# Designs tried in a protein design run: peptides against a protein of PDB entry 3ESW. Part 62

Target 1, 322 residues: chain A of PDB entry 3ESW
Amino acid sequence: NNIDFDSIAKMLLIKYKDFILSKFKKAAPVENIRFQNLVHTNQFAQGVLGQSQHLCTVYDNPSWHSIVLETLDLDLIYKNVDKEFAKDGHAEGENIYTDYLVKELLRYFKQDFFKWCNKPDCNHCGQNTSENMTPLGSQGPNGEESKFNCGTVEIYKCNRCGNITRFPRYNDPIKLLETRKGRCGEWCNLFTLILKSFGLDVRYVWNREDHVWCEYFSNFLNRWVHVDSCEQSFDQPYIYSINWNKKMSYCIAFGKDGVVDVSKRYILQNELPRDQIKEEDLKFLCQFITKRLRYSLNDDEIYQLACRDEQEQIELIRGKTQ

## One batch from the design tools (peptide; made by RFdiffusion4, then SolubleMPNN)

Design b2_p14_3_s3
Fold by OpenDDE base, seed 1:
Structure b2_p14_3_s3 (fold): chain B 322 residues (1-322), chain A 14 residues (1-14)
Amino acid sequence: as target 1 above (322 residues)
Amino acid sequence: SEEAKKLVEKLLEK
């Protein structure tokens, strides 16, 4: 009996696909109970859920994408991308073009577009007066500031003229296109929207130890790539643990298609205690949220994303992020 | 696993 190996292989592929798809079926009642109990009893889990409800969907706004593309100097950006691509890109293939685009967007954003604001300039004295500013504390937004998703306003007094300057911490990324200044939160928020506006697969990475950055899925490298707009950094996940010698406990990535614990990519040394949640419960939580985000996708989309997830997990286990 | 998938795909190419 000639074993039809082709038929067996096809059957195995079907069974494998069915097995993968079975993991993304609607949650059983027991899983829903576990999820509800976890979110209601664990503050860290509640925080991850709350962040996912915002960060996984807020950047998928076509009207915002249009406003971004109308605001950026696209002619300058593409001129610079084309120039760098012409040097090396022809040898590596067309997929590398998006890597050059992200690198140019990092340059453009940091050098030409956005400003780091440790302290604001005095509204009365004008530019380069931040050295004269004394922090008085923080307060809630006024009626105008509240229109732009502002939770906190930092208050500063000018030592030269005595006037008060307000620094609203806006969470509306469209308002940030106007103000063009902030700290890591404002930088990452607007830069995430910028990358999304170019049709890229992007995640927002939250670090518990008060930093935030992006990940971009490179089709050329076939993996998630570290992107930090504050540092103009591309594919340097080691900068926090090694260069900064930063101590960290959790790094969680939030994207439209999933929530992933990416701590292993960034926490290479100086690991802080992971005591906020059980590892099994965090894994369950991220998988549960990811499953919900994928409920509207077709079987082929689910399967492709599941294959991508598996490759990422293998990468994270092997420590081959670089 | 993706490794298992690749093994099955290689079986289909034979």
Scores: peptide ipSAE 0.012, ipTM 0.513, DockQ to the pose 0.142
Fold by OpenDDE base, seed 3:
Structure b2_p14_3_s3 (fold): chain B 322 residues (1-322), chain A 14 residues (1-14)
Amino acid sequence: as target 1 above (322 residues)
Amino acid sequence: SEEAKKLVEKLLEK
């Protein structure tokens, strides 16, 4: 009996596609009940849901993309990309060009555009006066600061002139294009918008232990790539666990097409207890939110994203066999 | 094809 292996393979591929698509149909009543119970009873689940409602959609704003592209020195950026791309002997039109663009955006953002602000300079004494600033605590935003999605304002007194300087923690990334200063939150917020403005697939990564960064989907590498604007880092997911010896419990990635637990990419040692939620419930939560984000997509888009997700899960299970 | 056979074998082992 000559087994027609080609016919069997085609039939298995069709059945596999149908099986994958079946997972992305409307949620069953039992799944909706499980989801509602989870977000009402588990504070960590409620936090992940709340973050997803903001971070998965806020950066998909065409008007913001235009403002970003008008604000950046695009001539300088593309000149530097073209220079480094040509230096490494690549031809125009190669998929690797986008990786060079992201690397230049990291350089440009850290060196030319944005500043780290541990303490603000004194508004009266001028530049390089942060050493004279004493923290007095935090306050709510005033009427002007409240226009730019400000939750907290840090208050500082100048030891030299006695004047008060306000450091509002703005969450409006368009305001950050003007202020051009902040900590990891402001850096990651604006840099995520910058990458999105170039039409890139980007996720915002939240770490429970008070750090945030990005992931970019490289078409050349065919995977999600670690990107940290604060560190000017590209494809170095080990920097937190190994270089900083940071202890971590959770890293959650938020993108337009899904929410993913990426902890295995970044937590390589010094793992803290994962006691905020059951692992099965976290997996269910991320899958449920991801399914909801994909409800408007067609079957081909759903299947392509599901194949991408499967490859990422294989990567995360195997560890980086570099 | 040898590739189709390998694909079927991999799918049956999962």
Scores: peptide ipSAE 0.000, ipTM 0.352, DockQ to the pose 0.638
Fold by OpenDDE base, seed 2:
Structure b2_p14_3_s3 (fold): chain B 322 residues (1-322), chain A 14 residues (1-14)
Amino acid sequence: as target 1 above (322 residues)
Amino acid sequence: SEEAKKLVEKLLEK
């Protein structure tokens, strides 16, 4: 009996697909109970859930994508991308072009578009007056600031003219297209929207130790790529742990298709205690939220994403980002 | 298919 190895391989693939799909079926009652108990009893889990409810969906807004594309100098961006793509000589097609696009968007955003704001300039004295600004504390938003999802406003006094300048911490990324300034939060928020506006697979990475950045799924590299708009950094996940010598405990990635603990990609040394949640409970939480985000997807989409997830988990275990 | 081979290899690495 000639064993039809091709038939066996096909049957194994079908069974494997069915097995993977079975994991993404509607959560069992016991899983729902575990989830509710975890979110109710663990503050870190509640925080991750709260962030997922915003960060996983907020950037999937077609009207915002249009506003972004209308606001950016697309002619300059594509001119620069085309110029760099033409130099590579290895025309590997559209996949590598997207990596060049993300690199140019990083350049454009940092050099031409957005400004770092440690302290605001004085509204009265004008540009380059931030050195004269003394912090007075923080306040709630006023009626105008509240229109743009403002959680807090930093208050500064000018040492030169004595006037008060408000620095509202806007969470509305469309308002950030106007203000063109902020810290890591504003940078990452708007830059995440920018990347999404080009139709890219993007995740927002939250670090517990007060930093945030993006990940982009490179079809060329066939993996999630570190992207930090503040640093103009592409594929440099080591910058925090190694270059900054930053101590970190958790890095959580939030995307439309899932929530993933990516700590192993970024925490290479100086790991802080992971004492906010049990590792098993964090893994369960991320998987549970990810399942919910995928409930409307078809079997092929679920399978493709599950294969991507598995590849990422292998990468994170092997440390093969380099 | 090369995909089937890669999947089998990936399954065998588990």
Scores: peptide ipSAE 0.006, ipTM 0.488, DockQ to the pose 0.238
Fold by OpenDDE base, seed 5:
Structure b2_p14_3_s3 (fold): chain B 322 residues (1-322), chain A 14 residues (1-14)
Amino acid sequence: as target 1 above (322 residues)
Amino acid sequence: SEEAKKLVEKLLEK
């Protein structure tokens, strides 16, 4: 009896797909109870949920994408991408073009477009006057600043002219296209939107120890790639733990299709205590939010994303990004 | 897993 191995393999694939899809069905009552109890009793879990409600969806705005693309020097960007692709990309295949695009966007954003703002320039004295600025503290937004999702305004006094300069910490990324300045929060916020505007799969990575960056899903590398706009960094997840010797406890990635604990990618040494939540509860939380984000997806999309998630988990366990 | 998928795909190619 010739065992039809092809038929058996097809049946196994179907059964495996069904098994995977079964994990993404509507949450059982017990899972809902566990989730509710977790977010009500654990502040860190509540914070992750709150961030997911914003970061997972806010960047999926076609109107914002249009405004971004109209604001950027696309001719310069694509000229540079095409130039780099023409050197090396043809041998590696078409999928590498997107990696060149992200690398150019990192260059363009840091070198040509956006500015780091440790202290603002004096509004009265003009450019290059930040050295004269003394922090007075922070306050709530005024009526104008409040229009642009501003939670905090840093107040500075000019030591030269005595005038007050306000540095509103805008969370509206469209306002950041105008202001073109900020710290890691503003950089990552706008850069995440920029990458999304090119139709890329992007996650916002929140680090508990006051840093934020992106991840991009490279079709060429077939994995999530570290992207830090502040550092003009591509595929250098080690920069925080190794180069900066930064101590970290949690790195959580927020994307349209899921929330993932990516701490293992970035926390290579000097790990701080992970005492904010039980590891099992964090894993459950991220999986639950991810499942919720995928409720509207079809079975094929769910299956493909689940396969991608499993590969990422294998990668994170094996440390293959290093 | 994508590894399991790839394993099954390899079994289908044989």
Scores: peptide ipSAE 0.015, ipTM 0.540, DockQ to the pose 0.139; fails the geometry check

Design b2_p14_3_s4
Fold by OpenDDE base, seed 4:
Structure b2_p14_3_s4 (fold): chain B 322 residues (1-322), chain A 14 residues (1-14)
Amino acid sequence: as target 1 above (322 residues)
Amino acid sequence: SEEAKKLVEQLLKK
């Protein structure tokens, strides 16, 4: 009996596809109950859910993409991309061009476009006066600041003139195109939108230990790539654990197609206790949210994303063994 | 992926 291995392989691939698709069907009543109980009883789960409700969808705004593209110096950006791409001897149409684009966007954003703000300048004394600023604390937004999704305003007093300067922590990325300053939150927020505006597949990575960054899906590298706008960093997931010697417990990636625990990519040493949620419950939560985000996708899209997810999970497992 | 196909092909050859 010549076993038609090709027929068996095709049949197994079909069955595998069906099996994968079955995982992304509507949640069973028991899964819904588990999810509801988890998000009602676990504060970390509530936080992840709340972040997913915003971060997974907020950047998929065509009007915002247009405003971003109108605001950036696209001529400069593409000129620099084309120059570096040609210099390295790449031909037009190579998937690596998007990696050059992201690298130039990192350069442009940090060097030409956005500013780091430890302390604001004094509104009265003018530029380069941040050294004279003393923090007084934080307060709620005023009526004007509230228009731009401001959660908190840092208050500073000038030691020279005595005037108060407000540093609103805007969450509206369109307002950040105007203000062009902030810390890791503002940097990552606007940079995530910028990358999305170029049609890139991007995730927002939240670290529990007060940092945030992006991941970009490189079609050339066929994986999620670490991207930190604050650091002008591309594919350097080790910078936090190794270079900064940062202690971390959780890194969660939020994208339009899913929520993923990416802690294994970034937490290479100095791991803090992961005591906020049971590992099984976190895995369940991320899968459940991911499943919900994919409910409107077709079977082929679901299958392709599931294959990508499996590849990423393999990568994340292997990375701990190196 | 071609790798998953190769893996399935390898699993079927065992």
Scores: peptide ipSAE 0.007, ipTM 0.401, DockQ to the pose 0.156
Fold by OpenDDE base, seed 5:
Order: C-alpha cells, then structure tokens, then sequence
Structure b2_p14_3_s4 (fold): chain B 322 residues (1-322), chain A 14 residues (1-14)
C-alpha cells in the first residue's frame, strides 16, 4: 500500500491551519474576564494595554505617510540604496533591497535629517547655544504646544541672555518633521512613522528602563531585525546589554498585528527583576492584545502571521539572532 | 518545532 505521503501532509497542514485559526477566534468569556481583571489589577498590564492602543495603530495613517514622503529627500535616499544594492544585492536576491533601504534611512535620519537635543538652543541667542542653557523644570503645554500632542514642556533659562526657552516634548510625529530634534522618544516616534511610510512591517519597542527603538521585519533575513535610529543601528540587539552594559527588565514590541515580549532578544545580561507582572500573565496579555488586533484579518493573513509568530518564538528561545 | 509536532500529534489523536 503506497502511503500517499503527499496527501497525508496536505491533510495535516489543513488540520494544523484550522487549529491555528481556532486560537485566533473571538476570545472566550473566561479569557475576557482574565484580561479585564489583569488590566484592572496590574499597573504594568494597564500600561502595556494603553501603549498598544496608541502605538499599534497611530502609524498606520496614509495621510501621514504622504507628508513624510513629501518631506524626505527621496532622490538622495534611493540613490544611496541603489548604489549599495548594485554592489551586492543582485547575488543575494531582491528582498535584500529593503534591508539596504532601512540602513540608508538610518543613515539619512541621523546624519542629514534629525538632531539629538540634550538641551535646546536659546531661542534668543540662536544656534549652538545649548551649553548656556540651565534646566528650570517641566510644565504642561501652552495653547500652541497643545495642538501637537504635547504632554510635557521642558523649561530652560539661558545663562547668557536670561531668556526662557521652551522645549516641548511633542508626540505628534508630523510636528517632529518640522522641529527635527528630540531625544530617544522623538527619534523613535518619527523614525517608526518614516519606516511605515515606506510600507514596511515595523514595531515600536518600548524598554521599561527609559529607551525606545524599532524592529523591522526583513523579508531577506526572514525575521524581526533590531533598528535603532538614535544609534544608526541595524541588527545589533546586543548593543544595550553588552555595549552599554544596560540593565533591563522588559522590552515590549508594539505593531499593527501584535504585541510581543521581545525581552529575550535584547536582555542578554544584567537582567533586572521582572517583578511587574507574572510571566504567564504577560504572555497572556500580549497574546490577547495580538488576537484582538487580528480580529478583522482573514484566515490566510491570520495563519501567515501565526507562522511568523511561531518562528519568532523559536528564535527567541534558541537565541539564534546572535 | 517539537511543540508544533506535539500539537499535530494531539490533533491527530482527536
């Protein structure tokens, strides 16, 4: 009896697909209760939920994508990408072009477009006067600053002229296209939007220990790739734990299709206590939010994303990104 | 993955 192994394999794939799809069906009442109890009783869970409500969807704005693409020097960007792709890309396949694009966007953003702002320049004395600036504290936004989703304004006094300079911490990434300055928050916010504007699969990674970066899904590497705009870093997840010797507890990735604990990718040493939530509850929370984000997707999209999620989990367990 | 194999094995036993 020639066992039709191909027929068996096809049937197994169908059953497996159906099983995977069953996990992404509407949450059971017990799961909803668990979720509600978790976000009401655990502050960290509430924070993750609150961030997901913003970060998972805010960057999927076609109007913003158009404004970004109109603002960037696309001719320069693509010229540089084409130049690097022409050297090596033809031998490695077309999918590597996007990796070159992300690398160029990192270069362009840090070198040509955006500025780090530890202290603002004095509005009265002009450029290169940040050395003369003394912090006075922070306050709420004024009426003008409030138009651009500003939560906090840092106040500085110029030691030279005595004038006050305001450094509004804008959360509107379109305003950041104008201001072109900030810290890790502004950098990551605008850079996430920039990557999204090129149609890329991007996640915003929040680290509890006051840093933020991106992940890009490389079709060439077939995995999520670390991307830090502040560092002009591509595929260097070790920079925080190893190079900076940074102590960290949680890294959570927020994307349109899911929320994922990516701590294992970045926390390689000097792990801080993960005491904010039970590991099982965090896993449940991320899965529940991810499931909710996928409710409108078709069965094929759900299946493809689930396969990608499984590969990522295998990668994170095996430590194969190094 | 071994987990996927175990899951498929569990699904085949149903």
Amino acid sequence: as target 1 above (322 residues)
Amino acid sequence: SEEAKKLVEQLLKK
Scores: peptide ipSAE 0.008, ipTM 0.400, DockQ to the pose 0.131
Fold by OpenDDE base, seed 2:
Structure b2_p14_3_s4 (fold): chain B 322 residues (1-322), chain A 14 residues (1-14)
Amino acid sequence: as target 1 above (322 residues)
Amino acid sequence: SEEAKKLVEQLLKK
């Protein structure tokens, strides 16, 4: 009996696909109970869930994408991308072009578009007056600021003119297209929307130790790539642990298709205690939220994403980001 | 696994 190896291989692929798809079926009642209990009893889990409800979906807004694309200097951006792409000589086609696009968007955003705001300039004295600003504390938003999803407003007094300047911490990324300034939160928020507006697969990475950045899925590199708009950084996940000597405990990535603990990519040294949740419960939580985000996807989409997830987990275990 | 998939895809190309 000639063993039809092709038939066996096809059957194995089908069975493997079915096995993978079975993991993404509707959660069993026991998993729902575990999830509800975890979110109810663990504050960190509740925080991750709350963030996922916003960060996984908020950037998938076509009207916002249009506003972004209308606001950016696309002619300048594409001119610069085309120029750098032409130098690489490796016509690896459309996949590598997207990496050049993200690199140019990082440059454009930091150099031409957005401003770091440690302290605001004085509204009365004008530009380059932040050195004269004394913090007075924080307040709730006023009626105008509240229109733009403002959680807090930092209050500053000018030492030169005595006037008060408000620095509202807007969470509306469309308002940030107007204000063109902020800290890591505003930078990452708007830059995540910018990347999404180009149709890219993007995740928002939250670090518990008060930093945030992006990941972009490079089709050229076939992996998630670290992207920090504040640093104009592409594929440098080590900058926090090594260059900054930052101590960190958790890095959680939030995307439309999943929530992933990416701590192993970024926490290379100076790891803080991971005492906020049991590792098994965090893994369960991320998987459970990820399943929910994928409930409307077809079997082929689910399978492709599951293959990508597995490859990422292998990468994170092997430390192969370099 | 993607390794298992690649292995099976390699078997299917033979």
Scores: peptide ipSAE 0.008, ipTM 0.476, DockQ to the pose 0.139
Fold by OpenDDE base, seed 3:
Structure b2_p14_3_s4 (fold): chain B 322 residues (1-322), chain A 14 residues (1-14)
Amino acid sequence: as target 1 above (322 residues)
Amino acid sequence: SEEAKKLVEQLLKK
């Protein structure tokens, strides 16, 4: 009996595709009940859901993309990309060009465009006066600040002139194109929008231990790549655990097509207790939200994304065998 | 699809 191994392999591939697609059908009543119970009983799950409702969709705004592209010095950016791309001996049209674009956007953003603001300068004394600023605490936004999705305003007094300076913590990334200053939250928020404005696949990564960064999907590397605008860092996921010796418990990535626990990519040592949710419940939560985000996609889009997700999970399990 | 095919082929050879 000549077993037609080719026919068996084709049939197995069809059955595998159908099995994968079956996971992305509408949620069963039991899954909906489990989800509702989880987000109502677990505060961490409620927080992840709340973040997903904002971060997974807010950056998919074509009007914002136009404003970003009109605000950036595109001539300078592309000139620098072309220069570094040609210097390394690459030909036009190679998939690696997008990696050079992201690296230049990191450089441009940190060096030419945006500023770190630990303390604001005094509005009366002018530039380079932050050393004279004493924190008085935080207040709610005023009527003008409230127009730009401001949650809190830090208040500072100048030791030299006695005047008060307000540092509003804006969450509107379009306002950040004007103010061009902030901390890790403002940096990551605006930089995520910038990358999205170039048509890139981007995720916002939230760390429970007060840091945030991006991931970009490189078509050249065929994987998610760590991107930190504050550090001008590309593909250096180890910087937090190894270089900073940072202790961390959770890193969650939020994108238009899914929510993923990426903790294994970044937590290489000094792991804090993961006691906020059961591991099986966190896995279920991320899968459920991801399934919901994909409800409007066709079978081919769902299958392609599922294959990408499987490769990422294999990467995260094996660890970076670089 | 080609990598999934290789993975299935490797699983069938074990």
Scores: peptide ipSAE 0.006, ipTM 0.430, DockQ to the pose 0.168

Design b2_p14_4_s3 (from b2_p14_4, 5 letters changed)
Fold by OpenDDE base, seed 3:
Structure b2_p14_4_s3 (fold): chain B 322 residues (1-322), chain A 14 residues (1-14)
Amino acid sequence: as target 1 above (322 residues)
Amino acid sequence: NNEALVKELLEKLS
């Protein structure tokens, strides 16, 4: 009896798809109770939930994408991408082009567009005067600064002219297109929006130890790729643990389609205690939020994302990100 | 890739 392997394969795929889809059904009452109890009793869980409510959706704004694309020198960017792409002898239509685009965006952003701001320049003395600035502390935003989602304003006094310069820490990424300066928070915030504006799958990675970066899903590499705008870094997840010798406990990725503990990608050494939440509870939390983010997706989208999730989990277990 | 994997698995089981 010739076993119709193709028919069996199709049936197995259907059953597997149904099984996967069953995991993404509306949460049972018991899961809802567990979730509610967890976020009300665990501060870290509440923090992850709070971040997910903002970071998972804020960058999916078509109006912002248009403003970004109108602000960037797209001619320069694509000229450079095309140049590097052609130099390496790739054929048109290869998925690798998006990797070149992200690499150029990293270059452009760091070299041509945005500025690192340890201290602001003096508003009175002009450019290259940050060395003369003394921090006086932080205060709340004024009425103008408050229009741009400003949580805090750093205050500096110029040692030369004695004038006060304000450095508002804007969370509005559109305002950052104007100011074009900041630290890791502003860099990652605006750069996440920039990548999203090109239609890319992007996650915002929050590290508990006061750093933030991006991940981009490379269709060429078929995985999530580390992207740090501050470092002009592409696919170098080791830079924190190894190069910086940074101690870390948690790295959580926030995207439109899910929340994922990506700590295993970045915490290669100098692991700090993971004592903020039980591992099983963190796993449950991320899965629960991810399910909620996918409730409006169709079965095919859910299935494709679930397949991607499984591949990522395999990658994270095997340590084969490189 | 899952389809290919299922086919490969079926081929190995045959």
Scores: peptide ipSAE 0.015, ipTM 0.499, DockQ to the pose 0.114
Fold by OpenDDE base, seed 1:
Structure b2_p14_4_s3 (fold): chain B 322 residues (1-322), chain A 14 residues (1-14)
Amino acid sequence: as target 1 above (322 residues)
Amino acid sequence: NNEALVKELLEKLS
């Protein structure tokens, strides 16, 4: 009895693929009820849903990508990437070029393009006057500021001239291409759009303890890679827990293809209580949102993404990214 | 990788 092992292997692979695909079918009525109850009764779940409705889709805008690419010094960027690739990249294969691109974008963004703004300069006194600025508090946007998705404006008084300077906290990343300044929110928002504009797979990572960063899917490393524009950091997920000794409870990644709890990648020590939601409910929520984001994809795309998800989960359990 | 793993497992079972 020549057991056709090849035929059995093919049948098992087909059944496995079908099983994986079955997990991404339209949600059953009971799952919809569970989801609705969860987001209506749990504030943290509602927050994750609200963030997903914005962060998972907002950066997939071709017109914004064009504006970004027209605004950046592409000649300088590619010159620097080519220079670094020529030194080391030829031995490691072509896929490493994208890692060099992301590293150069981190350098370019922090060193040449964007500025950290603890306090604004005085609009009247000019550059290097931030030391003279006293915070007066925050207020709502005016009619002009409201055009650029501004929820809050920080108000400062100059101790030298007495004039008021407004620092609008713009959420429109296209406006940030003009202003070229901000804190972690503005940095991560615009940098996420920049990475997306180069056709990269990017996620926005939200930390409950008031920080945000990116992840990029490296084809060379075949995994999600930590990227922090504020720190000019590539593949250093340990910087928050170890270098900063930061206490953290939740890190949630938001991308076009899914929402993932990535807390295990970044929370290595000093873990705060995870008391905002049951672990099973958070897992369900992220999976449910991920299914919805994938409803328009074909079976092969769904299967490829599911395989990537499983690899990431194995990585997160084994702690291999550090 | 799962397909490769399944193939490898099947080859080992085989």
Scores: peptide ipSAE 0.016, ipTM 0.542, DockQ to the pose 0.112
Fold by OpenDDE base, seed 5:
Structure b2_p14_4_s3 (fold): chain B 322 residues (1-322), chain A 14 residues (1-14)
Amino acid sequence: as target 1 above (322 residues)
Amino acid sequence: NNEALVKELLEKLS
């Protein structure tokens, strides 16, 4: 019996593709009811949904991409990328060029472009005066600040001149191209947009314990790669749990094509109780939102993304990123 | 990808 293994392989592949595609069909009425009940009864689920409605789509703005590319020193960036690629990249193939680009963007952003702001400089005394600033608290935005998606404004008094300096916490990444300063929120927000402006596949990672970073899909490494603009970090998911000894409960990644619980990539020790939602409900929620984000995609796109998702899940289970 | 893996597995089984 000459088992036509090629025919069996083709048949299995077709059945597998059909099975995968079946998971991304329109949600059944029972799934819609479960979803609605979950987001109305569970605050954490409502928060994840709310974040997904913003973070999954906000960075897919061609007008913003153009403004970013016009603002950055592209000549410097590409010069540095080309220099590093010329040393090692030719042997590893063209896909590694994008990894060099992301590494240079991390360098450029931290070293040349953006500034960490614990406290603002005094508007009256000028540069390097943040040491003289005393926090007075936070308030809502004024009429001008409100134009740039500002949720809160930190207020500081200068101990030297007595003047008040306002530090608006802008969520408009285009305004951040002008202000060029902030904390982890502003850093991650603008850096996510920067990576997107180069046509990269990027996710925004939210940690419940007050930190945020990015993931980039490396075609060279064929996986999602940790990227932290604040730390100039590439592929170091362990830095929070191990180096910082940070305690964490949830890390959720938000991208245009899906929402994924990536906690297993980053929570390596000192895990806090995951008591905000049932694990099965969180898994359902992320899958349901992901399914909705993919409703307009064709079968080939859905299949490719589903294969990527499966590889990521295998990676997260096996701990192979160590 | 799973297709490449399935092909590789099938090539090894052949």
Scores: peptide ipSAE 0.017, ipTM 0.501, DockQ to the pose 0.089
Fold by OpenDDE base, seed 2:
Structure b2_p14_4_s3 (fold): chain B 322 residues (1-322), chain A 14 residues (1-14)
Amino acid sequence: as target 1 above (322 residues)
Amino acid sequence: NNEALVKELLEKLS
């Protein structure tokens, strides 16, 4: 009896698909209870949930995407991408073009568009006066600043003219297109929106130790790629642990299709104690939120994402970036 | 890709 391997393969794939889909069915009552208890009793879990409610969906705004694309110098960006693609891209296939785009967006954003703001310039004295600024503390937003999702305003006094300059920490990324300045939070917030505006699959990565960055899903590399706008960094997940010698405990990625603990990608040495939540509870939490984010997707979309998730988990275990 | 992989795996198990 010639074993019809093709028929067996198809049958196994169907059964495997059904098995995977069964894991993404609506949460059982016991899972809902576990989730509610976890977020009610664990502050870290509550924080992850709170972040997911914002970060997983806020960037999926077509109106914002249009505003971004109207604000950027697209002619310059595509000119530079086309130039780099013409050198090497044809040999690597069409999918590499998006990697060149992300690399150019990193360059453009850091070099031409956005500014690092350790201290603001004096509103009275003008540009390059930040060295004369003394911090006085932080305040709540005024009525104008409150229109742009501002939680905190840093207050500075100019040592030259004595005037007060306000540095509002805006969370509205559209306002950041106007202000074009900030720290890691503002950089990552706006850059995440920029990447999303090009139709890319993007995650916002939160590190507990006060840093944030992006991940982009490269179709060319067939994996999630580290992207840090502050550093103009593409595919350099090691920069924090190795180059900065940063100590870290948690890195959590937030995307429209899921929440993932990506700590293993970035925490290569100097790991801090992971004492904020039990590992099994964190895994459960991320999976539970991910399931909720996928409830409206069809079976094929769920299956494709589940395959991607499995590949990522294998990557994270193997430590094989490259 | 998974179909090809499953086919390859089945061919190797045969």
Scores: peptide ipSAE 0.015, ipTM 0.509, DockQ to the pose 0.111

